# Peptides against a protein of PDB entry 6JX3, part 23

Target 1, 85 residues: chain A of PDB entry 6JX3
Amino acid sequence: AEFRLRPEISVAQTDYGMVLLDGRSGEYWQLNDTAALIVQRLLDGHSPADVAQFLTSEYEVERTDAERDIAALVTSLKENGMALP

## One batch from the design tools (peptide; made by RFdiffusion4, then SolubleMPNN)

Design b2_p13_5_s1 (from b2_p13_5 with H6N)
Fold by OpenDDE base, seed 2:
Structure b2_p13_5_s1 (fold): chain B 85 residues (1-85), chain A 13 residues (1-13)
Amino acid sequence: as target 1 above (85 residues)
Amino acid sequence: SMKSLNAPEYARR
């Protein structure tokens, strides 16, 4: 299924990196570079498999580890109310 | 309030 943010979540690019803003609660979440990269590619329509391939190509990470890291981030985004289930 | 959501950082190849 397509990765999507919840309607109340906005993406902002700041001098300190990507921030996700919850328009209802007012909470904002700062993403580090790796998390932002993953989220950006997912929002651009790349599958988790695509993202894993990208990560292993550009960075010193094994495929299995990349897949685990992507899955963990997606889970966190959903659990913290940023991404749709 | 501010929160953080991080993924592991990797070295570039």
Scores: peptide ipSAE 0.714, ipTM 0.940, DockQ to the pose 0.926
Fold by OpenDDE base, seed 1:
Structure b2_p13_5_s1 (fold): chain B 85 residues (1-85), chain A 13 residues (1-13)
Amino acid sequence: as target 1 above (85 residues)
Amino acid sequence: SMKSLNAPEYARR
């Protein structure tokens, strides 16, 4: 299944990076650069496996660690009401 | 207030 944000979530770019805005609650979530990169690629249609491959190619991170980091972020996005289950 | 959701930062190769 594709990664999708909930319909009430908007993406904004700020001086401090990507921010996700909940239009219903007004809540803001700031993502650091790594999180933003992962979210951007997922929203572009890349699978978590694709993102892991990208991260390991561009950054000093092992595949297993990248996969864990992606999974943890996706879980957080879903559990905090930003991404669809 | 604004919340944060971060992933580990990596050094570039």
Scores: peptide ipSAE 0.714, ipTM 0.940, DockQ to the pose 0.952
Fold by OpenDDE base, seed 5:
Structure b2_p13_5_s1 (fold): chain B 85 residues (1-85), chain A 13 residues (1-13)
Amino acid sequence: as target 1 above (85 residues)
Amino acid sequence: SMKSLNAPEYARR
């Protein structure tokens, strides 16, 4: 299934990086550059596999590690109410 | 409130 943010979540780019804002609670989540890159590509319609390929091409990371990191981030986004299941 | 959500940092190739 496609990666989607929950309707109440807004994306903002700040001087400190990407922020996800919950319009209902007012809580906001600061993402570091790696997390932001992953989220941006997922929102653009790339699959986790696509993102893993991108990461391994651009960065010194092995495929398995990239896949793990993407999966962990996606899980966190879902569990913390930012992304739809 | 502020929260953080990070992924590991990688060196660029």
Scores: peptide ipSAE 0.715, ipTM 0.940, DockQ to the pose 0.934
Fold by OpenDDE base, seed 4:
Structure b2_p13_5_s1 (fold): chain B 85 residues (1-85), chain A 13 residues (1-13)
Amino acid sequence: as target 1 above (85 residues)
Amino acid sequence: SMKSLNAPEYARR
């Protein structure tokens, strides 16, 4: 399924990285550079496989590790109410 | 307050 943020979630770009803001609860989450990069690419329509390929090409990370890291982040985004199931 | 959601940082190739 396509990765999408929940309707109440807004994206803000700050000097310290990407922030996701929940307009209902007021909670906000700062993403580090890796997480922001993954989220940005997913929101742009890239598949997790695309993102994994990108990560392995640009960074010293193995494909399996990249895939696991992406999956873990996506799970966290969903579980913390930022991304749609 | 601000929460964090991070992924592992990697060295660039």
Scores: peptide ipSAE 0.714, ipTM 0.940, DockQ to the pose 0.959

Design b2_p13_5_s2 (from b2_p13_5 with S4R H6D R13K)
Fold by OpenDDE base, seed 1:
Structure b2_p13_5_s2 (fold): chain B 85 residues (1-85), chain A 13 residues (1-13)
Amino acid sequence: as target 1 above (85 residues)
Amino acid sequence: SMKRLDAPEYARK
């Protein structure tokens, strides 16, 4: 399973963090630092398990919580039309 | 308008 954004979604970096823009609808989403970090690593080809391992190694978060947070974010990205199913 | 998609923030080790 490869995490991919939908082709109409563009990534922009702003002073407020990562923004995902839907070129068709004009809607855009601001991601906080944690969300942006997860998305960036997933787009770089890391699996959710890889990302969880990274988070637990760098931050004060338990593995189970990291996995849950990643899964929740991925679900949101898919449900909001940003990521391919 | 801009929508938010946030994940929990963590303290760095």
Scores: peptide ipSAE 0.727, ipTM 0.942, DockQ to the pose 0.951
Fold by OpenDDE base, seed 4:
Structure b2_p13_5_s2 (fold): chain B 85 residues (1-85), chain A 13 residues (1-13)
Amino acid sequence: as target 1 above (85 residues)
Amino acid sequence: SMKRLDAPEYARK
């Protein structure tokens, strides 16, 4: 399924990284560089497999670990009400 | 307040 943010979620770029803001609750989350990179690529239409390939090509991370980290982040985004199921 | 949502940091190749 396509990765997509919930309509109430806004993306802001700050000097300290990406921030996701929930316009309804007022909650907001700062993402570190890795999380922001993953989210950006997913929002650009890359599949988790694409992102994993990118991570393993650019960083010292094994494919299995990258896939796990991507899946965990996506799950967190969904569970915290930022991404659509 | 600000919350954090982080993923593991990796060393760049």
Scores: peptide ipSAE 0.728, ipTM 0.942, DockQ to the pose 0.960
Fold by OpenDDE base, seed 3:
Parts: sequence; C-alpha cells; structure tokens
Structure b2_p13_5_s2 (fold): chain B 85 residues (1-85), chain A 13 residues (1-13)
Amino acid sequence: as target 1 above (85 residues)
Amino acid sequence: SMKRLDAPEYARK
C-alpha cells in the first residue's frame, strides 16, 4: 500500500537534514542521510522495490540488504507513530 | 527532546 505519514506529522528540511515533527506530542526525529533518502522517495510515490533498486544503483549495497533496511525503517516509522499502518 | 531515526549508511558508488 501507499506510504503515508500520519496527519499530525510534518516534514521539515533543516541544515542538519530531514526532521519529522509530531504536532500533537511535540516529539521530533532527525533522520540520517540514508533514512531521509528512503523516506523522501517513498513520499514521492516510489515503492519499496523502487527504492531498493535506487539504492543498489547508487550505493554499495546488495539488493537483499537494501530491502531489509527499507522494511526495517518503514516498520520503525509506523511503530513510532510517524507513518500510517 | 531530539530523537534520532537512522538507517545504515552506504558508500556511494
């Protein structure tokens, strides 16, 4: 299904990278470069498979590892209340 | 407070 952030989550682009802000709780998360790249592509409408292909094309990472890393990040985003299930 | 959400970083080809 489509990757979407929860309505209360906002994206901020800062000099230190992507930050996700929860407008209700006030919590916020700074993403490292890889996480930000994955999230941005998912928000742009690319599938996890698309993202994995992109990562393996641009970076020294195996397809299976990229897929696992994407899945783990998506799970974290959902479990931490940032992404819709 | 600020939290971190990280994914593994890769070397660029």
Scores: peptide ipSAE 0.732, ipTM 0.943, DockQ to the pose 0.934
Fold by OpenDDE base, seed 2:
Structure b2_p13_5_s2 (fold): chain B 85 residues (1-85), chain A 13 residues (1-13)
Amino acid sequence: as target 1 above (85 residues)
Amino acid sequence: SMKRLDAPEYARK
């Protein structure tokens, strides 16, 4: 299934990185560079497998670790009400 | 309020 943010979540680009804002609660999350990169690629329509391949090609990370890190981030996004299940 | 959502940082190849 396509990765999608919940409709109340907005993406803002700041000098300090990507921020996700919940327009209903007012809560917001600062993402570090790796998390922002993953989210950006997922929102652009790349699959988790695509993202893992990208990470392993550009960074010193093993495929299995990249896949685990992506899955963990997606889980966090869903559990914290930012991404649709 | 602000929260953090981080993923592991990697060294570039």
Scores: peptide ipSAE 0.728, ipTM 0.942, DockQ to the pose 0.941

Design b2_p13_5_s3 (from b2_p13_5 with S4Q H6N R13K)
Fold by OpenDDE base, seed 2:
Structure b2_p13_5_s3 (fold): chain B 85 residues (1-85), chain A 13 residues (1-13)
Amino acid sequence: as target 1 above (85 residues)
Amino acid sequence: SMKQLNAPEYARK
């Protein structure tokens, strides 16, 4: 299934990077550049495999590490109530 | 309140 944010989560672009805002709780999460890049590509419809390929092509990271980092971020997004299961 | 959600930072090729 495609990666999706929960309906109450809004994406904002700030001078300090991407922020995810929970419209119900008022919590907001600042993403660093790598996390924002991953989230943006997932929201654009790229698969985790696509994102891993992108990361390994642009950055000094091995495929296995990129896949693990993407999976860990997705897990965090789900556990913290930002992404749908 | 503000929280951080980070992924590892990589060197660019």
Scores: peptide ipSAE 0.736, ipTM 0.942, DockQ to the pose 0.933
Fold by OpenDDE base, seed 4:
Parts: sequence; structure tokens; C-alpha cells
Structure b2_p13_5_s3 (fold): chain B 85 residues (1-85), chain A 13 residues (1-13)
Amino acid sequence: as target 1 above (85 residues)
Amino acid sequence: SMKQLNAPEYARK
């Protein structure tokens, strides 16, 4: 399924990186650069496989590790109520 | 309060 944020989640770009804000609870999450990069690409419509390929091309990371890191982040986004299942 | 959601940082090629 396509990666999507929950409707109550908004994205803000700050000097310190991407922030996801839950408009209902008021909770907000700061993403580090890697997480923000992954989320941005997913929101742009790239598949996890696309993102993994991008990461391995630009960074010192193996494909398997990139895929695991992406999957873990997506899981966290879903479990913490930021992304739709 | 502010929470963190991070992924591993990598060295750039």
C-alpha cells in the first residue's frame, strides 16, 4: 500500500529538520536527517525499494541494512499514529 | 513534548 500520513498529522520543516505534528494530541516528533529523507521520499511516492536503492547509492549502507532501516521506521510511524496502516 | 523518531545515520559516499 502507498505510504500515507494520518490526516491529523502535519509536516513542518524547521531549522533542525522535519517535524511531524499530531493536530489532535499535540504531540510532535522530530526526525533526524536519515528519517526525514526516508519519509520525504516515501511521501513523494517512492517505494521502499526505491528508497533503499537511493540510500545505497548515496551512503555507505548495504541494501539489506537500508531495507531493514526503512521497514523499522515505517513500522514506528504506523505504531506511533503518524502513518496509516 | 518533543519526541524523537530517528533512523540510523550513514556516512555519505
Scores: peptide ipSAE 0.738, ipTM 0.943, DockQ to the pose 0.958
Fold by OpenDDE base, seed 3:
Structure b2_p13_5_s3 (fold): chain B 85 residues (1-85), chain A 13 residues (1-13)
Amino acid sequence: as target 1 above (85 residues)
Amino acid sequence: SMKQLNAPEYARK
């Protein structure tokens, strides 16, 4: 399934990193570097498997850990109303 | 207020 943000969510690139803004509630979330990297690649059309491969290639992380971290982040994005189910 | 949404930080190879 394609990763997509909810229509009310806007992405802002700020001096402090990626921010996701909910235009309806006014809530906004600042992402750390790893989260921003994962989200950006998913939004660019890469699969979670692609992202895991990228992470293990560029960073000191095992494939299984990368996959778990990606899945956990995606779950959080959905549960916090930022990503479509 | 601003909230944080983080993933684990990794060291670069």
Scores: peptide ipSAE 0.739, ipTM 0.943, DockQ to the pose 0.936
Fold by OpenDDE base, seed 1:
Structure b2_p13_5_s3 (fold): chain B 85 residues (1-85), chain A 13 residues (1-13)
Amino acid sequence: as target 1 above (85 residues)
Amino acid sequence: SMKQLNAPEYARK
């Protein structure tokens, strides 16, 4: 299934990077550049495999590491109430 | 306070 944010989550672009805001609780999370890049591509409809390919092409990271990093981030987004299961 | 959600930083090729 496609990666989606929960409906109460909004995205804000700041000078410090991407911020996800929970409109219900008022909590917000700042994403570093790597996390923001991954989230942006996933929201644009790219699969985790697509994102891994992109990362290995643009950055000094091995495919296996990229896949693990993406999976870990997606898990965190879901478990912390930002992304739909 | 603002929470952090980070992924590992990579060097650009």
Scores: peptide ipSAE 0.737, ipTM 0.943, DockQ to the pose 0.963

Design b2_p13_5_s4 (from b2_p13_5, 4 letters changed)
Fold by OpenDDE base, seed 5:
Structure b2_p13_5_s4 (fold): chain B 85 residues (1-85), chain A 13 residues (1-13)
Amino acid sequence: as target 1 above (85 residues)
Amino acid sequence: MMKQINAPEYARR
């Protein structure tokens, strides 16, 4: 399943990092650096497994933890109406 | 409305 943002969601870059904007409601979410990195790679077509591999390569995190963190973020993005199921 | 969505921050290798 391809990770995709909902059509009403746009991406903006700010001094505080990536922001996802809901063009209909006006709600927006700031992402910290880790979340932004994950989202960017997912949007570029990398799978969660690819992202986990990337994280474990670049950062001091174990594979299982990276996978959990990615899954939790994806769930949050879906539940908050930013990503398609 | 402004929200924050975060993932854990890790030390770089």
Scores: peptide ipSAE 0.745, ipTM 0.938, DockQ to the pose 0.903
Fold by OpenDDE base, seed 1:
Structure b2_p13_5_s4 (fold): chain B 85 residues (1-85), chain A 13 residues (1-13)
Amino acid sequence: as target 1 above (85 residues)
Amino acid sequence: MMKQINAPEYARR
């Protein structure tokens, strides 16, 4: 399924990196560079498998680890109300 | 307070 942010979530770029802002509550979350990269690619329509392939190609990470890291991030984004289930 | 959601950082190949 397609990765999507909740409609109230907006993306901002800051000196600290990507920030996701909840326009209703004012709550915001900073993403480090790896998380931001994953989110950006997912939002661009790449599947988690695509992102894992990208990560293993560009970075020193094993496929299994990349997949686990992506899954963990997606779970966090959903659980914290930023991404749609 | 700054909330964080991070993924592991990797070295580039």
Scores: peptide ipSAE 0.745, ipTM 0.939, DockQ to the pose 0.935
Fold by OpenDDE base, seed 2:
Structure b2_p13_5_s4 (fold): chain B 85 residues (1-85), chain A 13 residues (1-13)
Amino acid sequence: as target 1 above (85 residues)
Amino acid sequence: MMKQINAPEYARR
């Protein structure tokens, strides 16, 4: 299934990076640059494999580590109520 | 209070 945010979550771009807003609770979640990059690409329709390839091409990270980092981020987004399971 | 969701930061190639 494609990566999707929960309907109550909105994306805001700030001078400090991407922020996710929970419209129900009013809670704000700031993403660092790496997390924002991953989320942006996933929302654009890239698969986790696509994102891993992109990360390994642009950054000093191994494929296995990139895949693990992406998976951990996605899990966190789901567990914290930002992304659909 | 604003919370954070982070991924590891990498050096660019």
Scores: peptide ipSAE 0.742, ipTM 0.938, DockQ to the pose 0.942
Fold by OpenDDE base, seed 4:
Structure b2_p13_5_s4 (fold): chain B 85 residues (1-85), chain A 13 residues (1-13)
Amino acid sequence: as target 1 above (85 residues)
Amino acid sequence: MMKQINAPEYARR
């Protein structure tokens, strides 16, 4: 399934980077630059494979590591109530 | 404390 945020989650850009805000609870999460990059590309419709290719092209990271990091981030976003399962 | 969800930082090629 495509990566999607839960309907109560809003994206905000701050001086310190991307923040995901839960409009119901008021809870918010700051993303570092790598996480924000991944989330933005996923939200733009790129597949995890696309994102992994992008990361390996632009950064000193191996494909398998990029794939692991993307998967771990997606899992965290789902488990913490920001992304739809 | 600010809640964070991070991914590893990489050096740019």
Scores: peptide ipSAE 0.742, ipTM 0.938, DockQ to the pose 0.886

Design b2_p13_6_s2 (from b2_p13_6, 9 letters changed)
Fold by OpenDDE base, seed 2:
Structure b2_p13_6_s2 (fold): chain B 85 residues (1-85), chain A 13 residues (1-13)
Amino acid sequence: as target 1 above (85 residues)
Amino acid sequence: SMKRIEVPKLKKK
């Protein structure tokens, strides 16, 4: 239930935004601002529902679209080996 | 190598 990164993944803050670094492969993934915001809130313990509510309150986005964006991001992070299933 | 993960950019209210 809890969103967690894989143990080999480190978070780095750069002038260009959040980067996730795979300490084993050396690959790194740059997140755009919206993706970084979602990841930060998930890592802080907010549920996807919490994040969706936050996005709709702060940004011009519909609830359904926010939920879809969050789900797609989480899926991508899992499929690309950054987040635990 | 570098990869990108992007969510559609949102506009602040």
Scores: peptide ipSAE 0.689, ipTM 0.935, DockQ to the pose 0.935
Fold by OpenDDE base, seed 5:
Order: sequence, then structure tokens, then C-alpha cells
Structure b2_p13_6_s2 (fold): chain B 85 residues (1-85), chain A 13 residues (1-13)
Amino acid sequence: as target 1 above (85 residues)
Amino acid sequence: SMKRIEVPKLKKK
């Protein structure tokens, strides 16, 4: 299944990085650069496997570490009410 | 309120 944000979540690019805003609660989340990069690629339709391949190609990271980071981020986004299950 | 979501920072090749 494709990664998707909940409909009430909006994405904004700020001087401080990517921000996800919940239009209902007013809560918002600032992502660090690596998290933002992963989210951007997922939203563009790349699979977690695609993203892991991208990260290992562009950055100094092992495949298993990239996979773990992506999985942890996705879990966090779901648990914090930003991404659909 | 604002919260932060972080992934371990990666170094670009």
C-alpha cells in the first residue's frame, strides 16, 4: 500500500525545514532533513525499498540501517496521527 | 504546539 498522509495533514516547506500541520488540532511537526527527504520520496510514490536504495546510493549508510530508519519514521508518522495506517 | 520528528542524520557521499 502507498504511503499517504491523513487528509487533515498539510505539508509546508519552511526556512526551518519540512513541517507537517494538522489542520484540525493545530499540532505541527518539524522534520529534520533526513526525515523530510524520506517523506518527500514516499509521497512521490517511491516504496520504502526504493527509498532505502536511494539512501544507500546517495549517503553513507548501510542498507539495513536505511531500512530501519525508514520503518521507524513511518511508524512514528502513523502513531502521531500524520500518516494513514 | 510544535514537535520534532527526527531520523538519524545522514552524510552525503
Scores: peptide ipSAE 0.701, ipTM 0.937, DockQ to the pose 0.922
Fold by OpenDDE base, seed 4:
Structure b2_p13_6_s2 (fold): chain B 85 residues (1-85), chain A 13 residues (1-13)
Amino acid sequence: as target 1 above (85 residues)
Amino acid sequence: SMKRIEVPKLKKK
């Protein structure tokens, strides 16, 4: 399934990076640069496999580590109510 | 409230 944010979540770009805002609760999550990069690519329609390939090509990271980081991030976003299951 | 979501920082090649 494609990665999608929940309808109450909005994306804001700040001087310090990407922020996800929950319009219902008022809570917001600041993403670090790597997390923001992954989320942006997922929202653009790239698969986790695509993102992993991108990360290993552009950054000093092993494929298995990239895959782990992506999976953990996606899980976190879903469990924290930011992304649809 | 403010929350943080962080992935281990990557170093650009």
Scores: peptide ipSAE 0.693, ipTM 0.936, DockQ to the pose 0.933
Fold by OpenDDE base, seed 3:
Structure b2_p13_6_s2 (fold): chain B 85 residues (1-85), chain A 13 residues (1-13)
Amino acid sequence: as target 1 above (85 residues)
Amino acid sequence: SMKRIEVPKLKKK
């Protein structure tokens, strides 16, 4: 399954980090650094499993924690109308 | 409106 943003969502790289902007409502979501890292890799075409492997390799995090964080983030992005189901 | 999405911050090795 491919991670994809909804068509009305645009990505902006700001001095304060990655922002996801809803072009219809004007609502925007600022991501913290870890969330932005995960989203960017998913948008680049990496699977959640790929991202988990990347996180455990580069950061002090256990595999199960990385997997849970990724899953929770993806769910949040879908529930908040930023990512397609 | 502005909202923030956070994942627990990770420390780089």
Scores: peptide ipSAE 0.696, ipTM 0.937, DockQ to the pose 0.924

Design b2_p13_6_s3 (from b2_p13_6, 9 letters changed)
Fold by OpenDDE base, seed 5:
Structure b2_p13_6_s3 (fold): chain B 85 residues (1-85), chain A 13 residues (1-13)
Amino acid sequence: as target 1 above (85 residues)
Amino acid sequence: MMKQISVPELKRK
C-alpha cells in the first residue's frame, strides 16, 4: 500500500529540518535528517524497497539496517497519528 | 517541548 500522511498533517521545511504538524490538535514533531529523507522519498511514491536501495547506495548502511529503520519509522508515524494505516 | 521522530543518522559514502 502507498504511504500517505493523514489529511490533517502538514509538512513544513524549517531550518531545523522537516516538521509534521497536526492542524487539529496542534501537536507537532521534528524529524531528524535521515527520517526526513525517508519520509520525503516515500511521499514521492518510492516503495520501502526503493528507499532501502537508495540508502544503501548513498550512505554507509547495510540493507538489513536500512529496512529496519524504514519499517520502524513508518510504524512510529502511524502510531503517533501522522500516517494512515 | 519539541517532540521528535528519529532513526539512526547515516553517513554519506
Scores: peptide ipSAE 0.716, ipTM 0.937, DockQ to the pose 0.910
Fold by OpenDDE base, seed 1:
Structure b2_p13_6_s3 (fold): chain B 85 residues (1-85), chain A 13 residues (1-13)
Amino acid sequence: as target 1 above (85 residues)
Amino acid sequence: MMKQISVPELKRK
């Protein structure tokens, strides 16, 4: 499974952090820093498991919590029309 | 309206 944004979604860096913009609707979503980091890693081709390992190695977070955060984020991105299923 | 998606902020080791 490859994480991909929908083709109408653009990524912008703003003073508020990473923003995902839907070019068709004009709707946009701001990601906090940790969410942006996860998305960037996923877009770079890392699996959720890879990202979880990265987070636990670099940040003060337990593996279970990292996995839960990643899963919740991916779900949100798919449900809100930003990521392909 | 600003929409937001967030996960718990992490502290770097």
Scores: peptide ipSAE 0.715, ipTM 0.937, DockQ to the pose 0.922
Fold by OpenDDE base, seed 2:
Structure b2_p13_6_s3 (fold): chain B 85 residues (1-85), chain A 13 residues (1-13)
Amino acid sequence: as target 1 above (85 residues)
Amino acid sequence: MMKQISVPELKRK
């Protein structure tokens, strides 16, 4: 299934990186640079496998670690009410 | 309220 943010979540680009804002609660989440990169690619329609391949090609990371990081991030975004299940 | 979500930072090749 396509990775999607919940409709109440907005993306803001700040001088400190990507921020996700919950328009209903006012809660906002700061993403570190790698997390932001992953989210951007997922929102652009790349699959987790695509993102893992991208990370291993551009960065010093093993495929297994990249896959784990992506999965953990997606899980966190879903659990914290930012991404649709 | 601000919170943070992070994954391990990566070093470019």
Scores: peptide ipSAE 0.708, ipTM 0.936, DockQ to the pose 0.930
Fold by OpenDDE base, seed 4:
Structure b2_p13_6_s3 (fold): chain B 85 residues (1-85), chain A 13 residues (1-13)
Amino acid sequence: as target 1 above (85 residues)
Amino acid sequence: MMKQISVPELKRK
């Protein structure tokens, strides 16, 4: 399924990185650099597999670890009400 | 309090 943010979620770029803001609750979440990178690529239409390949090519990370981190992040974003199921 | 979502930081090759 296509990765997509919930309609009430806005993306803001700050001096300290990407922030996701829930316009209904006012709750916001700061993403660390790697998480922001993953989210950006997913929002650009890259698949998790694409992102994993990107990470392993550009960073010192094993494929399995990259896949795990991506999956965990996506799950977290869904569970915390930022991404659509 | 600001919440954070993070994954392990990666070192660029």
Scores: peptide ipSAE 0.712, ipTM 0.937, DockQ to the pose 0.929

Design b2_p13_6_s4 (from b2_p13_6, 10 letters changed)
Fold by OpenDDE base, seed 2:
Structure b2_p13_6_s4 (fold): chain B 85 residues (1-85), chain A 13 residues (1-13)
Amino acid sequence: as target 1 above (85 residues)
Amino acid sequence: MMKEIKVPELKPK
């Protein structure tokens, strides 16, 4: 299934990186650079496998670690009410 | 309220 943010979540680009804003609660979440990169690619329609391949190609990271990081991020986004299940 | 979502930082090749 396609990775999607919940309707109440908006994306803002700031001088400090990507921020996700919850329009209902007013909470905002600052993503570090790697998290922002992953989210951007997922929102663009790349699969987690695509993103893992991208990370291992461009960065010093093993495939298994990239996959784990992506999965952990997606889980966090879902658990914190930012991404649709 | 601000919170943070982080993934281990990666070093470019």
Scores: peptide ipSAE 0.703, ipTM 0.935, DockQ to the pose 0.937
Fold by OpenDDE base, seed 3:
Structure b2_p13_6_s4 (fold): chain B 85 residues (1-85), chain A 13 residues (1-13)
Amino acid sequence: as target 1 above (85 residues)
Amino acid sequence: MMKEIKVPELKPK
């Protein structure tokens, strides 16, 4: 399924990295570099499998670990109200 | 309120 942010969420690129802004609650969620990389690729239309392949090709990470990190991040973004279910 | 979401940082090859 397509990864999408909730309508009230906007993305800001700041001096401190990617930030997701919740226009309703006023909360700001700062992503670390790896999380930002994953989110950007997902928003660009890459599948989780595409992202896992990218991570293993460009970084020192095992496929299983990449898949787990992506899944955990997506779950977190959905549970914290940033991504659509 | 500011919060942070992290995944383990990766080292480039």
Scores: peptide ipSAE 0.710, ipTM 0.937, DockQ to the pose 0.933
Fold by OpenDDE base, seed 4:
Structure b2_p13_6_s4 (fold): chain B 85 residues (1-85), chain A 13 residues (1-13)
Amino acid sequence: as target 1 above (85 residues)
Amino acid sequence: MMKEIKVPELKPK
């Protein structure tokens, strides 16, 4: 399924990185650079496999580690109410 | 309330 944010979530770019704002609760989540990069690519329609390939191509990371990090991030975003299941 | 979502930082090649 396509990665999508929940409708109440807004994306903001700040000097300190990407922030996801929950318009209902007022909570906001600051993403570190790697997390922001992954989210951006997922929102652009790239699959997790695409993102893993991108990470291993551009950064010093093994494929299995990239896949784990992407999966963990997606799970976190879903569990914390930012991304749709 | 501010929270953080992080994954391990990566070093560019």
Scores: peptide ipSAE 0.704, ipTM 0.936, DockQ to the pose 0.937
Fold by OpenDDE base, seed 5:
Structure b2_p13_6_s4 (fold): chain B 85 residues (1-85), chain A 13 residues (1-13)
Amino acid sequence: as target 1 above (85 residues)
Amino acid sequence: MMKEIKVPELKPK
């Protein structure tokens, strides 16, 4: 399924990196660089498998670790109310 | 309220 943010979530690019803002609660979520990269690619329509391939090609990371990181991030974004189920 | 979401940082090849 396509990765999507909830409608109330806005994306901002700041000097500190990507920030997700919940327009209803006012909560801000600062992403570290790797998390931001993953989110950007998912939002661009790449599948988790695509992103894992990208990470292993560009960074010093094993495929299984990349897959774990992506899955954990997606879960976190859903559980914290930023991404749609 | 500010919170953080992070994954392990990766080193570029």
Scores: peptide ipSAE 0.710, ipTM 0.936, DockQ to the pose 0.932

